Peptides against a protein of PDB entry 5IXI. Designs and how they scored, part 36

Target 1, 141 residues: chain A of PDB entry 5IXI
Amino acid sequence: TPLLDASSLEYLFAQGQYDLVKCLAPIRDPKTEQDGHDIENECLGMAVLAISHYAMMKKMQLPELPKDISYKRYIPETLNKSIRQRNLLTRMRINNVFKDFLKEFNNKTICDSSVSTHDLKVKYLATLETLTKHYGAEIFE

## One batch from the design tools (peptide; aimed at target 1 H37 G45 L49)

Design b2_p24_5 (made by RFdiffusion4)
Pose (drawn by RFdiffusion4):
Structure b2_p24_5 (pose): chain A 132 residues (1-60, 70-141), chain P 24 residues (1-24)
Amino acid sequence: TPLLDASSLEYLFAQGQYDLVKCLAPIRDPKTEQDGHDIENECLGMAVLAISHYAMMKKMSYKRYIPETLNKSIRQRNLLTRMRINNVFKDFLKEFNNKTICDSSVSTHDLKVKYLATLETLTKHYGAEIFE
Amino acid sequence: ALEETERLLTSDHEALEKFLASFE
């Protein structure tokens, strides 16, 4: 018997997206520059998941689906790199919706689950309360 | 600059593969 029902899962998914974007769920610190880039890439993956879920739910830009801090960081890079980030994101999104949804038979449930499960490892102390 | 761009593109490609595989 699982802990959450569909309603709580949907709410938690929406709250999780809110926390990730507004940085209430701050992304973990990088161990290396490579780890940092990997974190940014995971953030693009999270945006792909959020958008894919939205489109899936209604039966049908990454900027509004990533932490604002990364957004401000990306806004500081040269234009070619930003075009590059956009192209990489588009490729992710296309590849995910055209192949992975079908191949791995990804439902909306699995998607929300992967999203929140990823928040547990992508962000600092998710679900914990720290008092000073 | 070119070497760094190639490195990042390779890393991006690897990240795409890892991301897609996460649903297997």

Design b2_p24_5_s1 (made by RFdiffusion4, then SolubleMPNN; from b2_p24_5, 14 letters changed)
Fold by OpenDDE base, seed 1:
Structure b2_p24_5_s1 (fold): chain B 141 residues (1-141), chain A 24 residues (1-24)
Amino acid sequence: as target 1 above (141 residues)
Amino acid sequence: SEEELKKLDERDEENKKKFLDSFK
């Protein structure tokens, strides 16, 4: 596993976000319906990481973020389109899951300053590797 | 069904826990 300097990590993190959202790094095929649900949860987790990183870089706490904060801009576009087609109750559930996830992550990780922006980038890229089909194999081994 | 919803909720919590535990 190669050591990534700050500049390289910053670049890869930015590119990774773009690749995930634009589906240039497509998510892996679900093996079961349950696996598909797990994949969607992982995508919500990726959104939490991206938003948390943004907040930390801007030195803002969750209450200072816009109330309309959403996962929509931080998940694969194909998944976003799929979710938008689901019924209101399901969409509300997904939104609640995301909000709770973000809140808990903020309380247990960001607020106590136990995790740095560096750690968030590493986690994002590591998760991206396992979440997608063939992405970043040379980075984390 | 309500049972299926409960299973989904449990799975959501489990997945969230697994995701967050990587930072501990």
Scores: peptide ipSAE 0.588, ipTM 0.912, DockQ to the pose 0.605
OpenDDE base, seeds 2, 3, 4, 5: peptide ipSAE 0.585, 0.584, 0.584, 0.583; ipTM 0.911, 0.911, 0.911, 0.911

Design b2_p24_5_s2 (made by RFdiffusion4, then SolubleMPNN; from b2_p24_5, 13 letters changed)
Fold by OpenDDE base, seed 4:
Structure b2_p24_5_s2 (fold): chain B 141 residues (1-141), chain A 24 residues (1-24)
Amino acid sequence: as target 1 above (141 residues)
Amino acid sequence: MEKELEELEKQDKENLKKFLSSFD
């Protein structure tokens, strides 16, 4: 199992984000209702990783993060459409949880610098292998 | 209803923390 150099990792990370959002690597079918909820949460987690990585690459400080940051452009388009069709209460919950968690997580990535951009890319790509139907790159064995 | 929303939000947040626990 060869180690990925920085350039290769950056490429795979960018491609993975594109594939997930555009549903070229569609998310796996839920086995149960709870599994469906878990899948949605993982997608939101992926959005946190992607946004945090973006912020770090732009050398943004935590107070400089846009207040209107949303998961909408960082999750599968099919899931985004599904969420938009849900009732107001559900959408409010999703939005509130995401914003709150993103703020908390960014304390680790921007303020504490305990998480590197490398770590974010690795976690993102590793999750794609289990979250999606066809993304079986087996990059991290 | 607001109390129920808060409980759901807490659980959802914990689920996200679990997903990203590798960074803890």
Scores: peptide ipSAE 0.272, ipTM 0.803, DockQ to the pose 0.419
OpenDDE base, seeds 1, 2, 3, 5: peptide ipSAE 0.270, 0.266, 0.271, 0.269; ipTM 0.803, 0.799, 0.802, 0.801

Design b2_p24_5_s3 (made by RFdiffusion4, then SolubleMPNN; from b2_p24_5, 14 letters changed)
Fold by OpenDDE base, seed 5:
Structure b2_p24_5_s3 (fold): chain B 141 residues (1-141), chain A 24 residues (1-24)
Amino acid sequence: as target 1 above (141 residues)
Amino acid sequence: MKEELEKLDKQSEKSKEKFLSSFK
């Protein structure tokens, strides 16, 4: 609810991405197996937000992005390492989930111009707050 | 394994819908 000007939001968004990926803001511990899956899916969502923001800033549509685009650079390194240890079918499933998520997000929001870069930053930081261990709680508390 | 993957897909769909609903 606190007001953030454009410059502050830009800084926090950039720093938040770095902190999430580098595990400087570690994701919270799952309470159950289902909670663990929810956390991983939220991380895929964070990747979708980050990629979509990148595309919007570069004035590109999803089809213009490289075909080999992946979630790997946009999720916590610890999660990426965990995924690499899973069996091939599971890894293929995760990849499919991400790509479908990205396509659907692009079609429903970005292509319809219903979401701005500002909205993406806010959603990213808000999700980051609940996803990680006590990170930036003061931003939206 | 097939059953587990189907369960995971269903969970992912629910998570996706919840995540996307914030932009509606």
Scores: peptide ipSAE 0.336, ipTM 0.840, DockQ to the pose 0.584
OpenDDE base, seeds 1, 2, 3, 4: peptide ipSAE 0.335, 0.315, 0.330, 0.209; ipTM 0.839, 0.832, 0.837, 0.757

Design b2_p24_5_s4 (made by RFdiffusion4, then SolubleMPNN; from b2_p24_5, 16 letters changed)
Fold by OpenDDE base, seed 5:
Structure b2_p24_5_s4 (fold): chain B 141 residues (1-141), chain A 24 residues (1-24)
Amino acid sequence: as target 1 above (141 residues)
Amino acid sequence: DEEKLKEEDEQSKKNLEKFLSSFD
């Protein structure tokens, strides 16, 4: 695994977010229904990482973030379209699970300073390799 | 029914926790 300096890591993280959301780095095809659920959960996890990183960089706590914060801008556009086609109850459940976990993650991990912005970027980029189709493999091989 | 949905939501939360477990 090559070592990346802070500047390189920052660039790759920013580009990785853009590529994931805009589907320039498309997510892998699900092999089963359960695999599809796992992929969606990983995408939601990526949204948690991105939002948490944003909050840390702005020196904000989650309660200080806008109340309408959502995963929608931080997941692949294809997945967002899929979720919008689901019934209201399902969409509400996804929103509730995401918001609950985001709060828990922030309180348990971010607020106690156990995780740095560096750690978030590394986790984000490492996940891109397995979540997407042949993206950035050279970074962690 | 309602209990099943609640169980599925809890499982989803656990899956997210597993994904981010490296930060626990």
Scores: peptide ipSAE 0.346, ipTM 0.844, DockQ to the pose 0.459
OpenDDE base, seeds 1, 2, 3, 4: peptide ipSAE 0.311, 0.334, 0.345, 0.343; ipTM 0.829, 0.841, 0.843, 0.842

Design b2_p24_6 (made by RFdiffusion4)
Pose (drawn by RFdiffusion4):
Structure b2_p24_6 (pose): chain A 132 residues (1-60, 70-141), chain P 24 residues (1-24)
Amino acid sequence: TPLLDASSLEYLFAQGQYDLVKCLAPIRDPKTEQDGHDIENECLGMAVLAISHYAMMKKMSYKRYIPETLNKSIRQRNLLTRMRINNVFKDFLKEFNNKTICDSSVSTHDLKVKYLATLETLTKHYGAEIFE
Amino acid sequence: AEEEALNKNAWEVFEEFISDFEHM
């Protein structure tokens, strides 16, 4: 018997997106530059998941689906790199919706689950309350 | 060259990221 029902899962998914974007769920610190880039790439993956879920729900830009801090960080890079980040994101999104949804038979449930399960490891102290 | 390396790494991370769906 699971802890959450569909309603709580949907609400938690919406809250999780809110936390990720508004940085109430701050992304974990990088161990290395490579790890930092990997984190940014996960963030693009999270944006793909959020958009894919939205499109899936209604039966049908990454900027509004990533932490604002990374957004401000990306806004500081040269234009070619930003075009590059857009192309990589588009490729991820296309590849995910064209192949992975079908191949791995990804439902909306699995998607929200992966999203939140990823928040548990992508962000600092998710679901915890720290008092000073 | 750096851009190629970043693109390759982005795919590697993304593929690992979405591979969990195979086991869900």

Design b2_p24_6_s1 (made by RFdiffusion4, then SolubleMPNN; from b2_p24_6, 15 letters changed)
Fold by OpenDDE base, seed 4:
Structure b2_p24_6_s1 (fold): chain B 141 residues (1-141), chain A 24 residues (1-24)
Amino acid sequence: as target 1 above (141 residues)
Amino acid sequence: SELEEYEERARKVFKSFFSSFKSM
């Protein structure tokens, strides 16, 4: 397996975020309606990873994060557009679920330092490979 | 309700997402 040094991993992580958001690495086609929902929720998970990484790099504690932190800029643009078309109640619930996940995850990253920024990058890229259609780098296999 | 089912599925996905994090 190829060895990725810190610089290479940082580059791939940045590029992966860009590819996901800009839909250069489009998310996979859902097999069922429920699968579609799972894909969307996994995208929200990717947003949690990206935001947590950002917070750790900036040495920000969870309470120091903006209160209006959102997934909107960290998910595929196509998905963001889709969510914006949903009714207010649905969007509010999506936000609440996301915020709960972000809080729980950050308690085990920023707060107790059990997860490093390196770990976040690896998880992000690994998930990206399974979440998207054509992202087949197989870097960590 | 449909929204409640969505929330349950979302939490399940997130839980799975987090639990698999250190298992890779």
Scores: peptide ipSAE 0.199, ipTM 0.742, DockQ to the pose 0.582
OpenDDE base, seeds 1, 2, 3, 5: peptide ipSAE 0.193, 0.195, 0.192, 0.188; ipTM 0.740, 0.735, 0.738, 0.730

Design b2_p24_6_s2 (made by RFdiffusion4, then SolubleMPNN; from b2_p24_6, 14 letters changed)
Fold by OpenDDE base, seed 1:
Structure b2_p24_6_s2 (fold): chain B 141 residues (1-141), chain A 24 residues (1-24)
Amino acid sequence: as target 1 above (141 residues)
Amino acid sequence: SELEEYEKRAREVMKRFFSSFKSM
């Protein structure tokens, strides 16, 4: 459990999203090609967390989200650019992975568990710390 | 295939996210 008040957590969550997307908190270097894919999938997970948080704040259910919802605005810009350069089949697979992730996360975690927006922010920041190189947030003890 | 392995690993990442919330 983070030792932060609600206002501080809101700020750090917002700043963390900005830092990730703008690559101010650069993602860690992959050790292998497989690790690279894991990192990318972690980024998709971060997008799922951010979108789910947004949906909860707006009191929107998954079917009420825009049909064109995408990870593009919620992942590092460098990664987004890289994905856009990949072939159609690969891009389709990535998009399907993301959509399945979002659906299953909301169904199995948001709906089936008492997960709050607070929990999502904590998970986001915790993952950000491990996903990026030097994101030294002494938020958790 | 490579893409199948990618999708498999993606599911593993997903599972880690799910388990994190179960332990909260």
Scores: peptide ipSAE 0.307, ipTM 0.811, DockQ to the pose 0.710
OpenDDE base, seeds 2, 3, 4, 5: peptide ipSAE 0.302, 0.297, 0.301, 0.300; ipTM 0.807, 0.807, 0.806, 0.805

Design b2_p24_6_s3 (made by RFdiffusion4, then SolubleMPNN; from b2_p24_6, 16 letters changed)
Fold by OpenDDE base, seed 5:
Structure b2_p24_6_s3 (fold): chain B 141 residues (1-141), chain A 24 residues (1-24)
Amino acid sequence: as target 1 above (141 residues)
Amino acid sequence: DELKKEEERAREVMKKFFSSFKSM
């Protein structure tokens, strides 16, 4: 695995977020219906990482974040379009799952100060490699 | 209940996602 300096990691993280949202790094095809749901939930996890990184950079705690914070601008645009076409109950479930993810991550990770922005970037890029089609292979071998 | 099953599966994905994060 190549060693990445701080500047390179910062660049790759920013580019990775852009590529995921703009579908320049498209998510992998689901093998089953349940796999599709797992992929969507991992995308919500990616949103949690991105939001947490933003909060840490701004030195904000979860309660200080806007109450209407959403996953929408942190997930692939294709997935966002798909979610908007689903019924209200399903959309409510997705919102609840995301809020639970964010709360759980904050309680067990961010509040403990056991995770740095560096760790978030590494996890984001590592997940991006497995979540998308042929992305990040050179970064994590 | 199908919705409850989906939420439970989501929790499992969450646990796996964040546990792998803490262990890397």
Scores: peptide ipSAE 0.302, ipTM 0.826, DockQ to the pose 0.659
OpenDDE base, seeds 1, 2, 3, 4: peptide ipSAE 0.298, 0.291, 0.295, 0.293; ipTM 0.824, 0.821, 0.824, 0.822

Design b2_p24_6_s4 (made by RFdiffusion4, then SolubleMPNN; from b2_p24_6, 13 letters changed)
Fold by OpenDDE base, seed 1:
Structure b2_p24_6_s4 (fold): chain B 141 residues (1-141), chain A 24 residues (1-24)
Amino acid sequence: as target 1 above (141 residues)
Amino acid sequence: SELEEEEKRAREVFKKFFSSFKDM
């Protein structure tokens, strides 16, 4: 982004992740039950971005990632708690869908070198702004 | 089933999410 230097972007990205996970930047209120599920899935998408960024920074290929890689540490703690309370079948599906899209994202976006860590941070922060209440409007406006 | 439909919707959200990423 033309508005942020590299150092500022690194800081905001790190802080944004913290704010999302710790619910300091609360997610927006769902308009419907389905909207609530969509919000949850966007949170899982945020986890994909965060994990992919981590992998790139560590120069790790997807097969080199821990087999137990999960969204748990990359989504709002309240959502994580909610998911843990759901039945086994639901949790299994969430895990499978997440892993599938993590793989797909990395194969189609990261492996072809079309996306940089910079791009991931920008997307993360941009999504964070729309996903949460009154967050970071000054960053991209 | 309801669960299958939720999974389908989840996939749609992810696809939209990633497509918007490519447009940035």
Scores: peptide ipSAE 0.234, ipTM 0.779, DockQ to the pose 0.654
OpenDDE base, seeds 2, 3, 4, 5: peptide ipSAE 0.232, 0.229, 0.233, 0.231; ipTM 0.777, 0.774, 0.777, 0.775

Design b2_p24_7 (made by RFdiffusion4)
Pose (drawn by RFdiffusion4):
Structure b2_p24_7 (pose): chain A 132 residues (1-60, 70-141), chain P 24 residues (1-24)
Amino acid sequence: TPLLDASSLEYLFAQGQYDLVKCLAPIRDPKTEQDGHDIENECLGMAVLAISHYAMMKKMSYKRYIPETLNKSIRQRNLLTRMRINNVFKDFLKEFNNKTICDSSVSTHDLKVKYLATLETLTKHYGAEIFE
Amino acid sequence: SLDEIIDESATKFFEKLKEDFAAM
C-alpha cells in the first residue's frame, strides 16, 4: 500500500516544480566543475520531464522549468553557448518524447515519480526542515 | 571548451535518464 494517492501525487508534483523553479528546493553544491555541468544537464532533464508531462496531460523554452539561479547563471554566458543550451534541450525533449515515452512506456505517474525522486537527490535536504 | 563539455555531459546524462526510465 503506497503513501500517496493520485491527488496528493499531482499536488506534490506541482509543488515540487514550484520548489525547483523558485529555489525553495536549492540545487546541491557541485563537487567539481564536471559535477556542476552534470547538475545543469539534470536540470535540463527536469525541464524535459515537466514539459513532457504537461503535453501528455493535455493530450498533445526550458527557462520556466529550471531553477532561477541556473537561469541567471546561463544568462551570463555568451550567445553561442545559450544557443547551444537551447539546441541540447530541444534534442533532449525531442528524443524523450519521440523514443523514450514509447520505448520505456513512460506514463504520467512514472514521470512525476522520477521527477520527485530526482528532486530527492538533485536538491539540498528535500523534504527536511532545518531549524537554527 | 564549455560547449564541448555541455555536449559530452549531455549525452551521458541522457543515456542514464533513459536507463532510469527503463528500470522503472

Design b2_p24_7_s1 (made by RFdiffusion4, then SolubleMPNN; from b2_p24_7, 11 letters changed)
Fold by OpenDDE base, seed 2:
Structure b2_p24_7_s1 (fold): chain B 141 residues (1-141), chain A 24 residues (1-24)
Amino acid sequence: as target 1 above (141 residues)
Amino acid sequence: SEIDLIDETSKKVFEKLKEELKAM
């Protein structure tokens, strides 16, 4: 963004990840059951963005990432707790959805496009603003 | 079912994410 230099953006991206996971930037309240699942999938998307950013920074391809890579450390702790309380089939499906997202994102969006780490940070912070209750007012108008 | 709802909403969210990133 034209409002932030590279160092500031890097800081805000790191802090935003921490705030999301630690629920210091609490996610918005769902309006419906479907909205609740939208929020959940947005959080999975945030995990994909964060992991993909990490992989790009380390110049790692998806197969080089740990085989047991998971969304668990990249989503709000409250949501993680909620998911862990659901039945096995649901948890398996959520895991599969995440893995499919990660695979497709890295193969088609990252490898086959000009998306940069800068773009990922901006998208992460922008999504964080829409996903949470009051985050981002100081960054985006 | 919950699984159906997960599948229904996940595609929507992910496609939106991809398209928005392509536009950047």
Scores: peptide ipSAE 0.335, ipTM 0.844, DockQ to the pose 0.746
OpenDDE base, seeds 1, 3, 4, 5: peptide ipSAE 0.326, 0.327, 0.327, 0.320; ipTM 0.839, 0.839, 0.839, 0.835; seeds 3, 4 fail the geometry check

Design b2_p24_7_s2 (made by RFdiffusion4, then SolubleMPNN; from b2_p24_7, 15 letters changed)
Fold by OpenDDE base, seed 2:
Structure b2_p24_7_s2 (fold): chain B 141 residues (1-141), chain A 24 residues (1-24)
Amino acid sequence: as target 1 above (141 residues)
Amino acid sequence: SEIDLIEENSKKVFKKLEQEFKSM
């Protein structure tokens, strides 16, 4: 629950996105198969937050986003590589789950509440801390 | 199946996010 000014939060959010995708802030090791699935889903959640933030900043609605909008550029590269190695049906279902996730989040959370870009950045960074091995200790501890 | 489990787990994550933002 740290209090950051707007400029600091903007910088940390941008850096955090880069660090997650480039695996400079590596995700934690799964303890079980279920934990692995939870980690993947948290990464999909991070992608939803990032895309929603982007859309809000561009004043775009979901139907205005490119058809090829995907989690691919918003998740760790290692996870993206893992997903690409799975069979077509699995990848299709992951894509569908993500699209539904993004749609529901924007319709039920963004549109139907007072969620701001500030809130998205805070949630993103807070989740990043719990999802990764060592990130964010200086900010949130 | 494994895929079904992934989908169900994803729904749980969504509900968690929705709940957290409603409380903000």
Scores: peptide ipSAE 0.164, ipTM 0.735, DockQ to the pose 0.713
OpenDDE base, seeds 1, 3, 4, 5: peptide ipSAE 0.167, 0.136, 0.162, 0.167; ipTM 0.741, 0.686, 0.731, 0.742; seeds 1, 4, 5 fail the geometry check

Design b2_p24_7_s3 (made by RFdiffusion4, then SolubleMPNN; from b2_p24_7, 12 letters changed)
Fold by OpenDDE base, seed 5:
Structure b2_p24_7_s3 (fold): chain B 141 residues (1-141), chain A 24 residues (1-24)
Amino acid sequence: as target 1 above (141 residues)
Amino acid sequence: SEIDLIDETSKKVFEKLKEELKSM
């Protein structure tokens, strides 16, 4: 459970997004090939959280989002570069995995469980702490 | 294969995220 008030949480969430994408909070080094893909999918999960939060804040439903919505602006720039270097089939699969992830998350989790923007920010920051090498002080009790 | 690994890990991460958020 977070120790932060609403204003502090909003600030840290915004800063955390920036730090992740700009690699100011670098993601941890993979220990195995499987771990590397776990990290990649955690980053895709972070993108889903960020996009869902955006949609909720704008009072938009998932179908109202642009059809070309992508993880590109919501994952570490280094990871984005890595993905672009992979073969077409792999890139297509990653895109499909992300789209399915986003769709199912919004339909089955956001709508069904009444997840709030507060919950999304908390989960984002909590995941950021485990995903990155040296991210900040504890903000949760 | 790489595709298999992507599929397996994506499913794992998604399910974990979903369950954690439901508990909040």
Scores: peptide ipSAE 0.264, ipTM 0.799, DockQ to the pose 0.757
OpenDDE base, seeds 1, 2, 3, 4: peptide ipSAE 0.254, 0.262, 0.267, 0.273; ipTM 0.794, 0.798, 0.797, 0.802; seeds 1, 3, 4 fail the geometry check

Design b2_p24_7_s4 (made by RFdiffusion4, then SolubleMPNN; from b2_p24_7, 10 letters changed)
Fold by OpenDDE base, seed 2:
Structure b2_p24_7_s4 (fold): chain B 141 residues (1-141), chain A 24 residues (1-24)
Amino acid sequence: as target 1 above (141 residues)
Amino acid sequence: SEIELIDETAKKVFEKLKEELKSM
């Protein structure tokens, strides 16, 4: 964005990931059951963005990532705890949703488009603003 | 069911994510 230089954006992206996972940027309260699942899937999307950014920075293709890569370290700790308490079928489905997202995102969006690491950082921070209660006021209008 | 709701909302959220990134 025109508001941030590259070094500032890199810092805010790193700090934003930490704030999301550690719940220092708390997720907004769900309005309905469907909204709750929207929030969870947005968090899975954030995990996909973070992992894809990492892969691009390391010049790694998706098959080069660990086969057991998971969303667990890239979503809010409170949400991770909630997911772990659900039944096996639900946990399996959430894991499959995440893996499908990651695969499709890297193959069709990252590899087949001009999406850059800069774009991923901007999208991550912009999503943090909408996903959390108070984040991003000084960055985005 | 919960599984159906997970799938429906996942599709919506992910398609939105992809389309927004394409426009950047």
Scores: peptide ipSAE 0.319, ipTM 0.833, DockQ to the pose 0.764
OpenDDE base, seeds 1, 3, 4, 5: peptide ipSAE 0.269, 0.319, 0.306, 0.287; ipTM 0.807, 0.831, 0.827, 0.816; seeds 1, 3, 4, 5 fail the geometry check

Design b2_p24_8 (made by RFdiffusion4)
Pose (drawn by RFdiffusion4):
Structure b2_p24_8 (pose): chain A 132 residues (1-60, 70-141), chain P 24 residues (1-24)
Amino acid sequence: TPLLDASSLEYLFAQGQYDLVKCLAPIRDPKTEQDGHDIENECLGMAVLAISHYAMMKKMSYKRYIPETLNKSIRQRNLLTRMRINNVFKDFLKEFNNKTICDSSVSTHDLKVKYLATLETLTKHYGAEIFE
Amino acid sequence: TPTFLSSEQVFSRIFSRPTPSWAE
């Protein structure tokens, strides 16, 4: 018997997206430059998941689906790199919706689950309360 | 210069996570 029902799961998913974007769920610190880039790539993956879920729900830009801190960080890079980020994101989104949804038979439930499960490891102390 | 993972690499990192107990 699971802890959450569909309603709580949907609400938690929406709250999780809110936390990720508004940085109430701050992304974990990088161990290396490579780890940092990997974290940014995971963030693009999270944006793909959020958009794919939205499109799936209604039966049908990454900027509004990533932490604002990474957005400000990306806004500081040269234009070619930003075009590059956009292209990489578009490729991820296309490849995910064209192949992975079908191949791995990804439902909206699995998607929200992977999103939140990813928040548990992508962000600092998710679901915890720290008092000083 | 930033590095970028392939789609497979990105989503392997996401989809390799076990199902959490709250969704089991």

Design b2_p24_8_s1 (made by RFdiffusion4, then SolubleMPNN; from b2_p24_8, 14 letters changed)
Fold by OpenDDE base, seed 1:
Structure b2_p24_8_s1 (fold): chain B 141 residues (1-141), chain A 24 residues (1-24)
Amino acid sequence: as target 1 above (141 residues)
Amino acid sequence: SMKFLSPEEIFNKIFSLPVPERFQ
């Protein structure tokens, strides 16, 4: 397959986000309990990538983002439902971990400009391929 | 219980992942 131009990359990035959230590209099966938790952490990472990309495109810093911004719209719906069934303290911890991650990542993107929007799209799609079952198998070799 | 990684650990994991040439 040929290299992706900017337009194609943008399209795949948008479609990849949709596929992940809607579970059209289902996440891989955990091999162990800890592997399952690692997958969840990786999903939170995907949410941070997506939100950071959005923030950079809108030229918004974290304080300018909605206070209710969360991972909920950026992770697989199945995982979101699973998290909602966990106890309050666990859910609070997940929220705090995510917010801390987003803040830290913001320092590496908007603040320090060490990461570009292009980098975010590339890393998102690359991670998506490893996180999900057979993603892109019909499109890419 | 769920093991939570630090933001730095997750960041390093993501950005250390090899990127296929088709995405470059």
Scores: peptide ipSAE 0.202, ipTM 0.776, DockQ to the pose 0.698
OpenDDE base, seeds 2, 3, 4, 5: peptide ipSAE 0.200, 0.200, 0.202, 0.197; ipTM 0.774, 0.773, 0.771, 0.775

Design b2_p24_8_s2 (made by RFdiffusion4, then SolubleMPNN; from b2_p24_8, 12 letters changed)
Fold by OpenDDE base, seed 1:
Structure b2_p24_8_s2 (fold): chain B 141 residues (1-141), chain A 24 residues (1-24)
Amino acid sequence: as target 1 above (141 residues)
Amino acid sequence: ELKFLSPEEIFSRIFSLPVPPRFQ
């Protein structure tokens, strides 16, 4: 497999986001309840990567982003639907965890410019391959 | 009951993944 140039990486990153959210690249089956929780955590992490990439491309600090930007647009639709069916306290906890993660990620990456948009795309696609069932084999192998 | 990882744990997990050669 040849190395990806910047334009190819940008395309795959955009397509990967679409495939994850639309469940065209289905997430792997959980082996245990905790594994299911880990998968959800990884999905929230993917949302942080995507939002951070968006913020960097728009040259905006995370506090400047609209308040309506949340994980809901950046996680699998099936997971989003599942979360909306949970009780209020659980949903609040998930929202708080995501907000805390986003803030912490911003402090460690965006604010000090330790991570570039290129790095975010690479990490997103690499994580996508491990999170989904056959994405790596179907797209890159 | 959902058990969430800390932001630091999630961050570590994501960025500890090896980068495939095609992305280098």
Scores: peptide ipSAE 0.112, ipTM 0.726, DockQ to the pose 0.697
OpenDDE base, seeds 2, 3, 4, 5: peptide ipSAE 0.099, 0.102, 0.085, 0.112; ipTM 0.663, 0.655, 0.653, 0.729

